# Peptides against a protein of PDB entry 6IDX: the designs that were tried, part 129

Target 1, 380 residues: chain A of PDB entry 6IDX
Amino acid sequence: KELAKLSADVTFATEFINMDGIIVLTRLVESGTKLLSHYSEMLAFTLTAFLELMDHGIVSWDMVSITFIKQIAGYVSQPMVDVSILQRSLAILESMVLNSQSLYQKIAEEITVGQLISHLQVSNQEIQTYAIALINALFLKAPEDKRQDMANAFAQKHLRSIILNHVIRGNRPIKTEMAHQLYVLQVLTFNLLEERMMTKMDPNDQAQRDIIFELRRIAFDAESDPSNAPGSGTEKRKAMYTKDYKMLGFTNHINPAMDFTQTPPGMLALDNMLYLAKVHQDTYIRIVLENSSREDKHECPFGRSAIELTKMLCEILQVGELPNEGRNDYHPMFFTHDRAFEELFGICIQLLNKTWKEMRATAEDFNKVMQVVREQITRA

## One batch from the design tools (peptide; made by RFdiffusion4, then SolubleMPNN)

Design b2_p16_5_s4 (from b2_p16_5, 5 letters changed)
Fold by OpenDDE base, seed 3:
Structure b2_p16_5_s4 (fold): chain B 380 residues (1-380), chain A 16 residues (1-16)
Amino acid sequence: as target 1 above (380 residues)
Amino acid sequence: SLEEKLLSVAKSLRAK
């Protein structure tokens, strides 16, 4: 206890480290000897002193043995561990993951996200906070392939559900530390969109062109009587498609693929449009047809609006930026759905279309409409 | 001295 308190002082820490004091603490953890009276209390103070000493940055985290890592991971993975031991063990694992890629690899072999999710199903918000912090550390330090797997896994859907039900909708106020970890998790989740946001459409890729053609098909051919299959020649079809792409509100209605060559938002805008067209088909068709039937120059250009809205949402959500220390602004809505970004896009595109109509906007007012929509989204 | 206290603490930790 006295050692743990004194270890917060940098002068004491320096002297204690120079006397190989940390090595003694690590050996106490490695021994695992439960035979001592007050073992749990002694171990809790040992782990506290270890953390306080390591927080001075004097000793590399790589000094720890594999036996030490296994003991700490054991306190997180085993049932019926003392809360004080569990809390400190989670904090040690977080620090190990954040400070060493070698330790991350070893820890990722010893613990699962499923084991960490079990620590979210408790009433102790401090344990919940440290469990999310460790999940965030593992997610941040994972290779890109493993990050994508973690995000797509049923475990991530379950994680969001557990966070929503046991943390966000809990009967306790969210503390600043928990709010920060929820913010970090949100940022790390949206950073998975960065690849698509920075992917340029290849105008020569037929598969990508087929997605744009599918958007046209859903908007115009789904309501047209199948009897008018355009049997006429390839040139008349190309001219017909140019008109349809103009009605869809693409800037380049001759070659809509060119609208997706600018990054950001690149292909992410096309992904959002396709999601809207497939998942919210009635809403998509309504928005497109309401604007395609207008001859009054008050048509809202859907394609252009979808691209610029996707870019705006990426800017608001800071997609591609690392989590900032001291930020604690999280959106509970993003824990309610697997494709929360695309659902947000679907809400915001309807808001944009409504705002465009209310303002009686023309193509010249486009930037003013986008500014009003930005203010509406950021105040919600 | 701080050293004697540290040694005492270190000895106490070794004896447990």
Scores: peptide ipSAE 0.013, ipTM 0.449, DockQ to the pose 0.020
Fold by OpenDDE base, seed 1:
Structure b2_p16_5_s4 (fold): chain B 380 residues (1-380), chain A 16 residues (1-16)
Amino acid sequence: as target 1 above (380 residues)
Amino acid sequence: SLEEKLLSVAKSLRAK
């Protein structure tokens, strides 16, 4: 106990480290000697002293043995561990993951996100916070290939459901520390969209062009069989499609694929449009037809609006950016649905369409409408 | 014991 308290002092820490004191602490954890009547209390103070000593940055985290990692991971994976040991073990694992890529690799082999999710099902908000912090650290330090594996829909769905039910909808106010970890998790989750956001559409890719054609089909030919492959169209059909792409509000009416060549938002905008068209078909058709039937200069260009809105949402959600320290702003809505970004897009595109009408906007007012919509989204 | 070593290190630090 006294060692743990003194370890917060830099002068004491330096002298203790110079005497190989930290090596003795690590060996005490490695030995796993459960024979002491006060083992749990002693171990909790040992882990506290170890953390406080390491927080001075005098010793590299790479000094820890694989046996030490396995012992700490064992305290997190075992179902009946003292809360005080569990909390410190989660904090040590977080620090190891954040400070060393080599330790991340070893920890990622010993611990699963599923094991950490079990620590979210408890009433202790501190344990929940450290469990999310460790999940966030693992997500942050994961190589791209493993980040995609962590993005596995089941693990994400389960994690989101548990966070929603046990943390966000809990009967306790969310503390600042938990709010920060929820913010971090949100940012890291939206960073999974970065690939699609930075994917440029290939105007020569027929499969990608078929998606744009499907958007046209859903809007204007909802009763027509999808069997009308666009390839055999006479010049009259091409002229018809150009009119339809104009009514859809694409900037390039001849080749709408060109509107998706800018990154950001690249293909992510097309994914959002297709999701809206398939999942919220009535809403999509209503928005498109309501603007396509206007012969006045007050039509809202859906295609252009959807692209710029997707870009704006990426900017607001900081897609592709690292989470900032001191931010605590999280959106509970992002934990309610597996496709939360696309659902947010679907809400915001309706808001944009409404705002456009209320402002009696023309194409010249486009940027002004987008500014008003940005303010509305950021105030909600 | 590892505890005795820890105590010895801690005692030596208090004596400085």
Scores: peptide ipSAE 0.019, ipTM 0.522, DockQ to the pose 0.020; fails the geometry check
Fold by OpenDDE base, seed 2:
Structure b2_p16_5_s4 (fold): chain B 380 residues (1-380), chain A 16 residues (1-16)
Amino acid sequence: as target 1 above (380 residues)
Amino acid sequence: SLEEKLLSVAKSLRAK
């Protein structure tokens, strides 16, 4: 107990480390000797002293043995562990993951995200915070291939549901530390969109062009009487599609694929449009047809608007940026749906279309509408 | 014992 208190002092820590004191603490953990009276209390103070000593940055985290890692991971994986030991064990594992890629690899073999999820189902917000912090650390330090697998595990309705029900909708106010960890988790989740945001459309890729054609089909062929057999001429068909792509509000009416060559938002904008068209078909058709039937120059160009909105959402959500230590703003909405970004896009495109009408905007007002919409989204 | 070593280190530090 006294050692744990003194370990916060840098002068004491330096002298204690110089006397190999930290090595003695690690050996106490490694020994696993449950036979001592007050073992749990002694262990909790040992782990506290270890953390406080390591926080001075005097000793490398790489000094820890595999036996030490296994003992700490064992305290996190055991169903009946003292709360004080569990909390400190989670914090130690987080620090190990953040400070050493070699320790990350060893820890990722000893613990699963499923085991960490069990620590979210408790009433103790401090344990919940450290469990999310360790999940975030593992996610941040994971190689790209493993990060996608972890994201799929996060997309597993279970983690989001547990966070939503046991953390966000809990009967307790969210503390700043928990709010920060929820923010970090949100940022790391949105960073998975970076690949699609930076992927340029290939105008010569037929599969990508077929998606644009599907957007046209959903908007215009669903209401077209099958009696309008497309006239046999390839030129008439091209001219018809150019009209349809103009009505869809693409900038390049002849080759809409060119609108998706700019990164950001690249293919991510097309993914959002296709999601809207398939999942919210009535909303998509309404937005497209309402603007396509206007002759008053107050039509809102859907295609251009969807691209610029996707870019704006990526900027607001800071897609591709690392989480910063000073922020704690998270959106509960992102824990309610598996495709929360695409759902946010679907809400925001309706807001944009409404704002365009309210402003009586023309194509010249496009940037002004986008500024107003940005302010509306950032204040919500 | 490891505890005796820790106590020895802690006592040595208190004596400074």
Scores: peptide ipSAE 0.021, ipTM 0.507, DockQ to the pose 0.020; fails the geometry check
Fold by OpenDDE base, seed 4:
Structure b2_p16_5_s4 (fold): chain B 380 residues (1-380), chain A 16 residues (1-16)
Amino acid sequence: as target 1 above (380 residues)
Amino acid sequence: SLEEKLLSVAKSLRAK
């Protein structure tokens, strides 16, 4: 206990480390010797002293043995551990993951996100916070392939559900530390959109052009028999499609693929449009047809609006930016749905279409409408 | 024991 308190002093820490004191602490953890009177209390103070000593940055985290890592991971993976030991073990693992890629690899082999989710199903918000912090550390330090797997896995759906039910909808106020970890998790989740946001459409890619054609088909041919294969169009059909792409509100109504060559938002805008068209088909068709039937120059250009809205949402959500330590703003909505970004887009595109009508906007007012919509989204 | 080593280190540090 006194050692744990003294370890916060840099002068003491330096001298203690110089005397191999930290090695002795690690060996105490490694030994796992339950034979000591008050083992749990002693272990909790040992782990505290270890953390405080390591926080001075004098010793590399890479000095720890695999036995030490396994022992700490064991305290996190076992169902009946003292809360004080569990908390410190989560913090140690977080620090290991954050400070060493080699330790991340070893820890990722010893623990699963599923095991960490069990620590969210408790009433102790501090344990919940440290569990999310470790999940965030693992997510941050994961290779891109593994990061995507972490986000797409059933574990992430379960994680979101558990966070929603046990943290956000809990009967307790969210503390600043938890709010920060929820913010971090949200940012890390949105950063998975960066690849699509920075992917330019290839106008020569037939599969990508077929998506644009599918948007046209859903809007205008939904009642017409699909028997007209897309490839057999005479020049009259090409002219028809140009008209349809104009009615869809693409800037380049001759070659809509060109509208998706700007990054951001690149292909992410097309993904959002396709999601809206497939999942919220009635809403999509309504928005398109309401604007396509207008001859009064008050048409809301859906295609252009969808692209600029996607870009705006990426800017508001800071897609591609690292989490900021000073921020704690998270949106509960992003824990309610797997496709929360696309659902947000679907809400915001309706808001945009409404705002456009209310403003009696023309194409010249486009930037002004987008500014008003930005203010509406950021105030919600 | 490891505990005795810790105590010895801690005592040595208090004596400085």
Scores: peptide ipSAE 0.022, ipTM 0.515, DockQ to the pose 0.020

Design b2_p16_6_s1 (from b2_p16_6, 9 letters changed)
Fold by OpenDDE base, seed 3:
Structure b2_p16_6_s1 (fold): chain B 380 residues (1-380), chain A 16 residues (1-16)
Amino acid sequence: as target 1 above (380 residues)
Amino acid sequence: SKRAKAMEQAAKEAAA
């Protein structure tokens, strides 16, 4: 107990480390010998002293043995461990993951996100906070392939549901540290959109053009069997498509692919449009047809609006920015749906279309409408 | 926080 308190002092820590004190503490954990009276209390203070000593950065985290890692992971993966040991074990694993890629690999083999989710279903907010902190560390240190797989997995859908129900909608105020960890999890998840946000459309890629054609098909041919596409005239088809792309509100009516060459938002805008068209088809068709049937200069250009809105949402949500220590602002909506960004886009595009109508806007008012919509989104 | 600095450092390394 006294050692754990004194280990916070850098002078004491330096002297204790020079006496191989950390090695003694690691061996106590590695031994796993439950035969000592007050073993749990002794272990809790040992783990506290170990953390405080390692926090000075004098000793590399890579000094720990695989046996030590397995013992600490065992305290997290086993259902019946003392709360004080569990809390410190989560914090040790977090620090190991953050400070060493080699330790990350070993820890990722010993524990699962599913096991960490069990620690979110408790009434202790400190345990919940350290469990999310470890999840965030694992997410941050994961290879790109594993990050995407982890984000798409049922475990992440379940994680969001558990966070929503047991943390955000819990009967307790959210502490600053928990709010920070929720913010970090949000940032790390939105950063998975960065690749698509920075991906330029290739105007010569037929597969990408077929997505734009699918947007046209859903808007204008929703009742027409794709089999009845009138066969013959390639030129009449091009002229028809140019009209349809104008009605969709693309800036480039001849080649809408050119509108997606700007990054940001690149292909992410097309992903949002396609999501809206497939998941919220009635809303998509309504927005497009309401503006395509207008003979007045008050049509809201859907394609242009969707691109600029996607860019605006990326700016508001700071997509591609790293989490910072000073922030604890998170969006509860992010935990309500697995495709929360695309759902937010679907809400905001309806708000934009409404605001455009209310302002009686023309194409010249576009930037003014976008500014009003930005203010509406940032105040909500 | 020292842990927050470690996270910021790990984030910088992951962005690089």
Scores: peptide ipSAE 0.047, ipTM 0.784, DockQ to the pose 0.829
Fold by OpenDDE base, seed 4:
Structure b2_p16_6_s1 (fold): chain B 380 residues (1-380), chain A 16 residues (1-16)
Amino acid sequence: as target 1 above (380 residues)
Amino acid sequence: SKRAKAMEQAAKEAAA
C-alpha cells in the first residue's frame, strides 16, 4: 500500500527501479500464489505500484514476461475477480497494448472482445470505461485486416446494444472519461470510412458502372428484371440512359462515373446511394421521381446532392482525423444501428430534399442549400 | 494523462 503510493513519485520510482524492485512486483504477479493472507489486497496494491512505476516511462513495457501477461489477462477473463484487481488489470493491458506492438500481439491472443464486452454489462462505470479503453487500444493497434474484423465486431448488434443499454441509457450520468472513450471508439469506427472516401471510381470498371446502372434500374425500371445486359443498348437506349442519369441528378449525365472520381467522397457516396436504393427503396424512388417529374427548374439533383452530402457528413464526423485528448463529443445514434453512417445519410438526404423544396431552390442555390443543411445537421 | 498521450502516440503510429 505504501509502495503503491510512493511509486507515484519519480524520485522514489527511479531508486526502486534501480534496485530491481519492479522485477520483484512482476514475480509476485507471476507466482499466482493465492496462499497468502490478504492476497487480493496485496495484489491490488502490487498492480497499482506496477502501473505507477511503469507510467514514469523509465522501464520498457517489453520487460514483462508472457507469464505476467497471462496472469493479467486471466484476471480479465475469469469471472468473479475483485473489482479493484479487474480495473487495474484492464488498465495494465491497455497500457501494454498502447506502448508495445509485441505486447499487443500477445494480448490479442489471450483476450477476446467478447470477454471485454462482459465487463460492459456491469453497473461500475469505471470498469466499463477501462473495458472500452482496452477495446479502443486493441482497435488502434490492430493491423488493418484485424481492424476491419474488430469494426465488424463493433458493428455486431451485441457490442452496440450493450453500450447503448448499459452505458448510454444507463441510470447514471456519463462521466467525462467514459464520454472520451465513446468519442475515441466513434472516431476509430468512422476512420474505417476513409478508405472508401478516398477511393476514386474507375469509369472503366464495369462492376462500378453496374452499380450506377442499378441505381437507374431501381428508380425507373422497377418491373424490369436485371437480365437485360446494359451493353447491347441501341443508340436510343444510350439516349434513354443519358436522360435517366439527368433525372437522377448527376452532374455528368453522359458518364455519371465521372462524378465519383473526386475524392473525398469518392466511392463512399456511391455506397450510400446504393444502400439507400436497396434498404430504403421507397424513399429513394420517391426522392428521385419527385425531382424527375418537375418542369419548374426546382429539381433537386439527387446524384450531386448525395455526393456533396456524403462529403459534408465526412467533414462533420471528422473522418480521417485522429482521436484527440480532451474531446468527449460522441453521437448516441451511431450505437443504434449497424449501418449508422448510411442510415444517417438516408435521414440527411431526406432533410436536404425537404430543405430544397422549402427554399424553392434552383441549381444556382445548391451551395446555399448545402450550407443550410449543414447548419441543420450540426444543430440536431 | 500519460495513457492519453500513449493513445495519441499510438494513433500517430497507426496513421503513419
Scores: peptide ipSAE 0.050, ipTM 0.788, DockQ to the pose 0.854
Fold by OpenDDE base, seed 2:
Structure b2_p16_6_s1 (fold): chain B 380 residues (1-380), chain A 16 residues (1-16)
Amino acid sequence: as target 1 above (380 residues)
Amino acid sequence: SKRAKAMEQAAKEAAA
């Protein structure tokens, strides 16, 4: 207990480290010797002293043994551990993951996100905070392939549900530390959109062109009786598609693929459009047909609007930006749905279409409409 | 906090 208090002092820490004191503390943890009187209390103070000593940055985190890591991971994975030991063990693992890629690799083998989710189902907000902090550390230090796996996993869907029900909708105020960890988790989740946001469409890729053609099919062929197969003339077919792509509101209605070569938002805009068309088909068809039937220059160009809205949403959500230490602003709505970004797009594109009509906008007013929509989204 | 600095550093390393 006294050692844990004194370990916060840099002068004491320096002398204690020079006496190999930190090695003694690590060996006490490694031994796992439960035979000592007041073992749990002693262990809690040992872990506190270890953290305080390591926080001085005098000793590398890489000094810890695999046995030490396994013991600490054991305190996190075991169901009946003292809350004081669990809290310190989560904090130690977080610090290990953040400070060493080598320790990250070892820890990622010893613990699962599923085990950490169990620590979110408790009434202790400090435990919940350290559990999310460790998830965030693991997410941040993961290779890109593993980050995507973590986000797509059932664990992530379950994580969102547990956070929503046990943290956000909990019977207690969210503390600043928890709000920060929720913010960080949200930023790290949105940064997975960066790849698609920065992916240019290849106008020569047939598979990508087939997605644009599917948008046309859903908008215009869903009601057409298959009996009106337009006659086999290849030239008439190309001219018909150009008209359809104009009605869809693409800027390049001859080659709509060119509209997705701009990054941001690249292919992410096409993903949002396809999601809207497949999941909210009635809404998509309504928006497209309401504007395709107009000949009064007040048509809201859906394709252009969807691209610029996707870009705007990426800017508002700061997609690709690293989490800032001083920020605590998280959006609870992103924990309510597994496709929350695409659902937000679907809400915002309807808002844009409404605002366009209300403003009696033309193509010249496009930037003004987008500014009004930005203000509406940022105030909601 | 020292942990917050470690997180910021880890974020910088993850962006590199």
Scores: peptide ipSAE 0.047, ipTM 0.784, DockQ to the pose 0.862
Fold by OpenDDE base, seed 1:
Structure b2_p16_6_s1 (fold): chain B 380 residues (1-380), chain A 16 residues (1-16)
Amino acid sequence: as target 1 above (380 residues)
Amino acid sequence: SKRAKAMEQAAKEAAA
């Protein structure tokens, strides 16, 4: 107990580390000697002292043994561990993951996100905070391939549901530390959109062009079978498609694929449009047809608007930016749905279409409408 | 905090 308090002092920490005191603490954890009276209290103070000593940055985290890692991971994976030990073990694992890629690899083999989710289903907000902090550390340090797997996993859907129900909708006020961890998790989740945001459409890729054709089909031929491949179209069919792409509000009516060559938002805008068209088909068709029937120059260009809105949402949500220590702002809505970004796009595109009508905007007012919509989104 | 700095550093390393 006294050691744990003194370990916060840099002078004491330096002297204690020089005496190999940290090695003694690690060996106490490694030994797993549960035979001592007050083992849990002693272990909790040992883990506190270890963490405070390591926080000085005098000793590399790579000094820890595999046995030590397994003991700490064991305290997190076992269901009946003392809350004080669990809290410190989560904090140690977080620090290990953040400070060493080699420790990340070892820890990722010993613990699962599913085990960490179990620590969110408790009334203790401190345990919940450290569990999310460790999830965030694992997510941040994961290789790109594993990050995408973590995001797509049933564990991520379950994680969002558990956070929503047990943290956000909990009967307790969210503390600053929890709000920060929720912010970090949100940022890391949005950074998974960065690949698509920075992916340029290839105008020569037939599969990508078929998506644009599917958007046209859903808007104008909703009852027609998709089997009519665009490739065999007579000049008259090409001219018809150019008219349809104009009515869809693409900037390039001849080759709408060119509108998706700019990054950001690249292919992410096309993903949002396709999601809207497939999941919210009635809303999509309504928005397109309401503007396609207008000959008064007050048509809202859906295609252009969808692209610029996707870009704006990426800017507002800071997609591709790193988590900032000073930020605690998170959006509860992003925990309500698996495809919360696409759902937000679907809400915001309706808001844009409404705002365009209310302003009686023309194509010259486009930037003014986008500014008003930005203000509306950022105030909501 | 030192942990927050470690998070920021880890984030920079993950973006590189």
Scores: peptide ipSAE 0.050, ipTM 0.787, DockQ to the pose 0.854

